Peptides against a protein of PDB entry 5HOI. Designs and how they scored, part 23

Target 1, 351 residues: chain A of PDB entry 5HOI
Amino acid sequence: FRYMPFSPAGTPFGFTDRRYLTMNEVGYVSTVKNSEQYSITVSFFDVGRFREYHFEDLFGYDLCFLNEKGTLFGQSKTGQIQYRPHDSIHSNWTKIIPLQAGERITSVAATPVRVIVGTSLGYFRSFNQFGVPFAVEKTSPIVALTAQNYRVFSVHYSQFHGLSYSLSELGTSSKRYYKRECPLPMSLPNINSDMKKDANLDYYNFNPMGIKSLFFSSYGDPCIFGSDNTLLLLSKWRSPEESKWLPILDSNMEIWKMSGGKETTDIHVWPLALAYDTLNCILVKGKHIWPEFPLPLPSEMEIRMPVFVKSKLLEENKAILNKKNEIGADTEAEEGEEDKEIQIPVSMAAE

## One batch from the design tools (peptide; made by RFdiffusion4, then SolubleMPNN)

Design b1_p9_6_s1 (from b1_p9_6, 4 letters changed)
Fold by OpenDDE base, seed 1:
Structure b1_p9_6_s1 (fold): chain B 351 residues (1-351), chain A 9 residues (1-9)
Amino acid sequence: as target 1 above (351 residues)
Amino acid sequence: SALSKLINS
């Protein structure tokens, strides 16, 4: 296992000179490798609200977090971070995070009021939006961060305990925990099943945890989207005893339903955000599970708890087909083996 | 849906 730099919905280079550093509901940040330097572009979905901008990156930023007010960049090895407001009113600032030998920045997050840096040794560093430090805390090794306003969702990894999560609020005077290093019931990438395709090996080397993204919902609930393509939402997190992870969407099941029950291996959901009852996502067609260039327009997918079993739907459809064939046996109509789409009940079909 | 269009494309 190796700690890798994580950014929400970030993509690998693959065989290209370009990748997405991060993407969410606000926009997408791309980087292009030009010899020894990089060109970074910050693009937005709402082109009426925001102006696209670019700059030359001499540091090779491999960490990014985008919000409505600015973009945070980080370099995992050197410890350099840069915050760039989208407006020209506020100044850019740069800071070096002190790293120990072998330590890496693994994740960064930024809100309009907080900047957070997490490391492979479990250093959790908090700043305001101007780069003024609040605190340094030692936690279990941090593998992913997201933040909304004052609230931080952190994912931790231990070789002994697997994945854990924390949910905290970074007030003016103190850090409050709602959850502190609690078990995270997310499936890790299965090397034996998933790595049979070379494209999955490249992604695993980029993101060993298989966390495609993590974000807060529009209601302020922590969400995580793993390698199993299931969206998990942390419900009732204000009540420690009642808090639970809900599998609110199996995106592979939704793709399977919309394909008429055909196994599609070339369509992938790439998560951006959860707005109310819809997953904002990029639908990817192709060999790679991540979006390439140009970025497709975002799509909405309605959240639905995976209550249906594929095998039962297949058995029910086979039983219906067999009954039709028993009734139709007297008419020699060579109705060819038309790949009869599985009739998914209307209550199960996504509109 | 956008997904149905992508599957059938």
Scores: peptide ipSAE 0.040, ipTM 0.808, DockQ to the pose 0.620
Fold by OpenDDE base, seed 3:
Structure b1_p9_6_s1 (fold): chain B 351 residues (1-351), chain A 9 residues (1-9)
Amino acid sequence: as target 1 above (351 residues)
Amino acid sequence: SALSKLINS
């Protein structure tokens, strides 16, 4: 097993010279290979609030986290990190994270008040927004990080125990855990079934955990979007005994519904953020499950718990069609059986 | 929807 650098909604290069380092509700960070260097561009969805900027990257940053105040970059092998405020009034800073032999930075996160670095050996390093260190903690190997304000959602991996998660708050004097290395009920990529498509193998080699993204919702709930295209939300995390993962969206089911019940194999949801009751996402059309260049405009997808079974809906619609045919609708509209949109019951829309 | 446009494109 090899720990790979993870960034939220980051894309592989594939056969191209360019990729997205990260993307979320704020914007997207791209990198282009220019011989031995890279050109990084930080782009924003709110072009009225933020100005796009670019710089030359001599280090080959392979980790990124974007927030409303700045961008954190990291180099997984060298341990170099750079924070770049979006506002030119604030200074950029660079730091080298000490790495042991074979250790990698696996994920980085930044909020307006905290910078977090996680490693393949489970070193959790916390800093303020100016790169002043607070603490170093040893945890299980970190594979993904996200943060909102003072809160950190970390995903850990053990070869023996699989995926776990922690939810912590980084105060000024101490770290508080709400959850500490609890089992994460996310499905891992199935190498035998999913890797039959070459495009999936390239993505798996880039991201072997299949974590497309993780973020905090607008309400401050940890969210994760795996290879199964299900959005999981951690509910009631303030009450450790009541805390549970909710499958709040099956994006494959939603694509199927919106397709009139047609199986689509070329449309993919790429998660950005959860804003209230809507998943902000990129709808990707093509062979690759990730967005290419140029980036499509974000779309909103309403969250809905997957309560319905496709087979049952198909049977119910077939039964409705058969009843219409038995009632002797003498209307000669030979509208071919194949193109009738599956009427999704209105009750599926109202929770 | 944006998706219906993407499916029918």
Scores: peptide ipSAE 0.040, ipTM 0.808, DockQ to the pose 0.561
Fold by OpenDDE base, seed 2:
Structure b1_p9_6_s1 (fold): chain B 351 residues (1-351), chain A 9 residues (1-9)
Amino acid sequence: as target 1 above (351 residues)
Amino acid sequence: SALSKLINS
């Protein structure tokens, strides 16, 4: 296993010279290779609130986190991090994170009040928004980070224990754990089943954990979107005994429903954020499961717990068709069985 | 929906 730099909703280069370093509800950060240099663009969905900006990257930043106040960049191998406020009032700052031999920064996160750096050796480093260090903690190896305000959601990986997560709050003087290295019930990418397409191999090499994104919901609940295209939400995390992961959306099931029950292999959900009852996402059409350029406009997908089985919906529709035929209602039966659009109950139809 | 448009395009 190799620790790879993770950024929320980051995309691989693939066969291109460009990729998204990160994207979320605020915007998207792209990088373009130019010989040994990179050109980074920070773009926003709310063009009235934010101004797009770009800069030359001489370091090859492979880690990124975007928030409403700035962008954090990191270089996984050198340990360099840079914070760039979106405004011109606050100065950019750069810092080198000390790394041991073979250590990599695996993830970075930034809020308006905190900067967090996680490493392949499990060093958790916290800073304020000005790069002043608070603490260094040794945890299990960190593979992903996200943060909202003072709260941090961290994903850890051990070869022996698999995936775990922590939920912590970074106060001024202390770190509080709500959850500390608890098992994370997320499926890892299945190399044997999913790697049938070269496009999936490229993505797996970029992101071996298959974590497309992780974020906090608008309600402040930790969310993770894995390779299974299921959105998991950590419910009741304030109550240690009641806390559970809820599969609040199977995006493959929603695509299947919206296709009238047709298996679509060229439509993909790319998660950005969870706002109230809607997954903000990019709908991707094509061979790659990730968005290419130009970035499509974000779409909303209503969250729905996966309570229905495709086979039962097929059986129910077949039973409805048989009943219509018995009642002598007009034989629109001429369309072949394979192409019949499944009547999804209105309560299950996403708008 | 945006998805139905994308599926039917």
Scores: peptide ipSAE 0.040, ipTM 0.808, DockQ to the pose 0.614
Fold by OpenDDE base, seed 5:
Structure b1_p9_6_s1 (fold): chain B 351 residues (1-351), chain A 9 residues (1-9)
Amino acid sequence: as target 1 above (351 residues)
Amino acid sequence: SALSKLINS
């Protein structure tokens, strides 16, 4: 296993000279290879609220986190981090995170009030938005971070225990844990099933955990979107005994429903954020499971618990068709079985 | 939906 730099909804280069470093509900950060340097562009979905900007990157930033106030960059090998406010009133700052031999920054997160750095050795470093350090804590190896306000959702990996998560609040005086290295019931990518397509192997080499993104919902609940394309939400995290992961959306099932029950292998959901009861996402068409260039417009997908099984919906539709045939039509229309759109019940169809 | 357009495109 190799620790790779993770950023929320980041994409690989593949066979191209460009990739997305990160994307979320605020916008998207792209990088382009220009010989020995990179050109970074920070773009926004709300073009009336924010102005796109670019800069030359001589360091090769491979970590990024975008928020409403600025962009955090990191270089996984050198330990360099840079925070760039979107507003020119606030100065950029740069720091070097001390790394041990073989240590990597694996993930970075930034809110308007906190900067967090996680490493492959499990060093958790916290700063304010001006890069003033608060603390260094030793945890299990960190593979992913997200943050909202003072709260941090961290994903950890151990070869012996698999995936775990922590949920913490970074006050001024102390870190409070709501959850500390609890088991994370997310499936890891299955190399044998998922990687029969070369495009999935490239993505796995980029992101071995298969975490497409992680974020906080608009209600402040930790969310994670894995390689299985299921959105997990941590419910009731304030109550230790009641806290549970809820599979609130199977995006493959929703695509299947919206296709009239056709097995589509070329449409993919790329998660951005959870706003109320809708997943903000990019719908990707093609061989790659990640968005290419130009970035498509964001789409909304209503959250629905995966209560229905495809086989049961197919049986119910066959039973409806058989009942229609018993009631009325001696009409010999041999319309081929393959092209009949499955009538998904209106209560299950996304509007 | 945007998805129905993408499926049928």
Scores: peptide ipSAE 0.039, ipTM 0.806, DockQ to the pose 0.538

Design b1_p9_6_s4 (from b1_p9_6, 4 letters changed)
Fold by OpenDDE base, seed 2:
Structure b1_p9_6_s4 (fold): chain B 351 residues (1-351), chain A 9 residues (1-9)
Amino acid sequence: as target 1 above (351 residues)
Amino acid sequence: SSLSKLINS
């Protein structure tokens, strides 16, 4: 197993010279290879609120986290991090994170008040927004981080224990755990089934955990979107005994419903954020499960717990057709059994 | 929806 640098909704280069370092509800960060250098562009969805900017990257930043106040960059191998405020009033700062032999920065996160660095050896480093260190903690190996305000959602990986998660609050004087290295019920990518397409192998090599993104919802709940295209939300995390992961959206099921029950293999959901009851996402058409260039406009997908099974909907639709035939309604039996648009209940049809 | 346009394109 090799720890890879993770950034929320980051994309591989694939066969291209460009990729997204990260994307979320605020915007998207792209990098373009130019010989041994990179050109980074920080773009925003709200072009009225933010101004796009670019800079030359001499370090080859492979980690990124975007928030409303700035962008954090990291280089997984060298340990260099850079914070760039979006506003020119505040200065950029750079710091080198001390790494042990073979240690890598695996993820970085930034809020307007905190910077967090996680490593392949499980070093959790916290800073303020100016790069002043608060603490260093040793945890299980960190594979992903996200943060909102003072809260940090961390994903850990052990070869023996699989995936775990922590939810913590980074106060001024202390770290509080709401959850500490609890089992994360997320499926890992199945190399044997999913890797039948070369496009999936490239993505797996880029992101071995299959975590497309993780974020906090608008309500401040930890969310994770795995390789199974299911959005998991950590419910009731303030109550240790009541806390549970909820599968609040099966995006494959939603695509299937919106296609009239046709199996689509060329449409993919790329998660950005959860805003209230809607998943903000990029709808990707093509062979790759990740967005290419140019970035499509974000789409909204209503969250719905996967209660329905495709087979039951097919059986119900057959039963409705059979009843229409028995009632002698002159519904010409359109002979094409295979292409019959499934009447999805109106309550389940996404607008 | 944006998806309905994408599916039918």
Scores: peptide ipSAE 0.015, ipTM 0.715, DockQ to the pose 0.603
Fold by OpenDDE base, seed 3:
Structure b1_p9_6_s4 (fold): chain B 351 residues (1-351), chain A 9 residues (1-9)
Amino acid sequence: as target 1 above (351 residues)
Amino acid sequence: SSLSKLINS
C-alpha cells in the first residue's frame, strides 16, 4: 500500500500534462507540466471578489488547499510547503516539514487562522497562518485533512482497522477532540468491481481511498464524499454519544432520477462544498469521473436522504403502465416502452 | 434542470 498525496477534489493527470490540484466553493487550482517545472494557476468562481493568479512551481507541488484568504501548497516527498495569500499585502511563506525516511505529507489544510500538515506516519503538525508552529502530535496515519476556522476534520487509515476520523479544534493553547480516531463508515473502492473500467484505474491509482472530497458544511458539519458517490455528513458531533454519519445524498440516485430513471454511465458528480441544503458540485460528462479542462460551471444539487429503492420505483411504474394498458387506453400511440420517462413522484423530482 | 440539459445534450 502507498500513501498518496490527497487534496480535496484533486484530479489525476491521466494522459494529460494538466490536472486540478484542488477545487472547492472558492475556486480551483490547476497545474500544468512544463518540462522540469510546473505552472500553477489559482482560479476563482467569484471573479468580482478575487483575481486569478499564476506562478512557476519548481518544487512540483502535489498537495493543495484553497480557502478565501490564500492557497497552501505542499510537496509530499520533500516536505516543502508554501502558503500564498490571495491578497498581495500579505507575504508568501515557505517551510520545510521534517520527514522521516519513507514518510510523506499525505494531506494539507489551511484556514485563515491555521495551517495543518498530516503525514503517512500520522504526524499532525499545526501552524498559524504565518507558518508559526503550535504543536506536533502523533496519530494514526493521516490520509486526508480539511479545516474550517479552528476545526480540523482528519481521516486516518490503518491496515488493521480501516478508515477512522477525528474532529478537533485547534485553540491557541491546546487541541480539543470532539471525535478521536472513531470508525468512519465510508465504503472503500472495490478494486475488483470498480477497476474493471480502465478510466477508473487511473483515478484509484491517484486516490486509493476513493475520497473525492471532504469539507465542512456551511453549518460547520464534517462532510465526506467517497467512491460510492454518497455524501456523508457528521451530525450532532458536539454530543459525542449522539453523533452519527448521515447519508444526506446519493448522487447516483439523484442522477438517475434527473435522467427520468435512465441508467447513465457518463454523468458524474464531482463534489465541491455543501452550502446549506445544496451540494455545490461539478457535473462531469464523459468517461472520466473527474472534471477535465476547461472546468464546467458549478451546479447545485439538493440534499436528499436516499429513502427510495430504484427497483421498487421501477416495479411500481411498470405496474402503473400495465394498469393503463388493461383499462383500454386504445388512443395514445405506442411510444416505445424504452423512451417513457419513469414517473418519479413529485416529492422526489429535483427542481 | 442543468442536468436534464446535460443528459439530453
Scores: peptide ipSAE 0.014, ipTM 0.709, DockQ to the pose 0.576
Fold by OpenDDE base, seed 4:
Structure b1_p9_6_s4 (fold): chain B 351 residues (1-351), chain A 9 residues (1-9)
Amino acid sequence: as target 1 above (351 residues)
Amino acid sequence: SSLSKLINS
């Protein structure tokens, strides 16, 4: 197993010279390989609020986190990090994170008030927005980070224990845990099923955990979107005894419903953020499960608990079809294989 | 939906 650099909704290069380092509700960060250097562009969805900017990257940043105030970059091997405010008022700063032999920065996160660095050896490093260090803690190996305000959602991986998560608050004087290395009920990518497509192999080599993204909802709940295309939300995390992961959206089920019950193999959900009751996402059409260039416009998908079973809906529709054919058998109407759309209840069809 | 447009495109 190899710890890979993770950024929320980051994409691989694949066979191209360009990729997204990260994307979320604020915007998207792209990098283009130009010989021995990279050109990084920070783009925004709200073009009225933010100005796109670019710079030459001589370090080969492979980690990124975008927020409303700035972009954090990291180089997984060298330990270099850079914070770039979106405004020209605040200065950029750089820092080298000390790494042990074989240690990698695996994830970075930034809020307007905190910078967090996680490593393959489980070093959790916290800083203020100016790069002043607060603390270093050793945890289980960190594979993913996200942060909102003072809160950090961290995903950990152990070869012995699989995936775990922590939810912490980085106050001024101390770190508080709401959850500490609790089991994360997310399925890992199935090497045998998911890697049969060459296009998926490149993605899983880039992201072996299959975590497409993780974020905080608009309500401040930790969310994670895995390789199974299910959005998990951590509910009631303030009450340790009541806290649970809710599968609030099966995006494969929603795609199947919106296709009239046709099996679609070329439409993929790429998660950006959860705002209230809607998943902000990129709908990707093609062989690759990740967005390519140009980036499609974001789409909204209403969150819905996966209460419906495809098999039951298919059986009910077959039973309705058979009853219609039994009633219609007295009229020699040609059995055109009309691709009869599965009647999904309108209340359950996403518009 | 945006998806229905994408499916039918």
Scores: peptide ipSAE 0.015, ipTM 0.715, DockQ to the pose 0.543; fails the geometry check
Fold by OpenDDE base, seed 5:
Structure b1_p9_6_s4 (fold): chain B 351 residues (1-351), chain A 9 residues (1-9)
Amino acid sequence: as target 1 above (351 residues)
Amino acid sequence: SSLSKLINS
């Protein structure tokens, strides 16, 4: 296992000179390799609210976090971080995070009020939006971070304990834990099943945990989207005894339903954010499970608990077809079995 | 839907 730099919805280079460093509901950050340097572009979905900007990157930033006020960049090996406000009123700032031998920055997060840096040795560093440090805490090794306002969702990895998570609030005086290194019931990528496609090997080498993204919902609930394409939401996190992970969307099941029950292997959901009851996402068509260039327009997918099994829906549709054939015996229309769209019950059809 | 167009394209 190797700790890799993680950014929410970041994509690998693959065989190209360009990738997305991060993307969410605000926009997307791309980097293009130009010989020994990089050109970074910060783009936005709301072009009326924000102006796209670019700059030359001489450091090779491999970590990024975008919010409504600015973009945080990081270099995993050197420990350099840079915050760039979207407005011209606030100045950019740069810092070097001290790293031990072999330590890497594994994830960064930024809100309008906090900057967070997590490392492969489990150093959790907190700053304000101006880069003034609050604290350094030692935790289990950090593999992913996201933040909303004062709250931080951190994912940790141990070779002995697997994945864990923390949910904390970074006040002015102290860090409060709502959850501290609790087991995270997310499936890790299955190397033997998922790696049969060369395109998935490149993604696994880029992101060994298979965490496509993590974010807070519009209601402030921690969300994570793993390699299984299931959106998990942490419900009741304020009540330690009631807190549970809910699988609120199986995106593979929703794609299967929307295809009329055809198995599709070339359509992929790339998560951006959860707004109310809809997953904001990029629908990716192609060999790669990640978006390429140009970026498609975002799509919305309604959240639905995966209470239905494909086999049961196929059996129910066969039973409906058999009943129709028992009532309508006289029409010999040999319409070939393979192309019949599965009638998905109206209650399960996405509008 | 936009998705139905993408699936059937």
Scores: peptide ipSAE 0.014, ipTM 0.707, DockQ to the pose 0.575

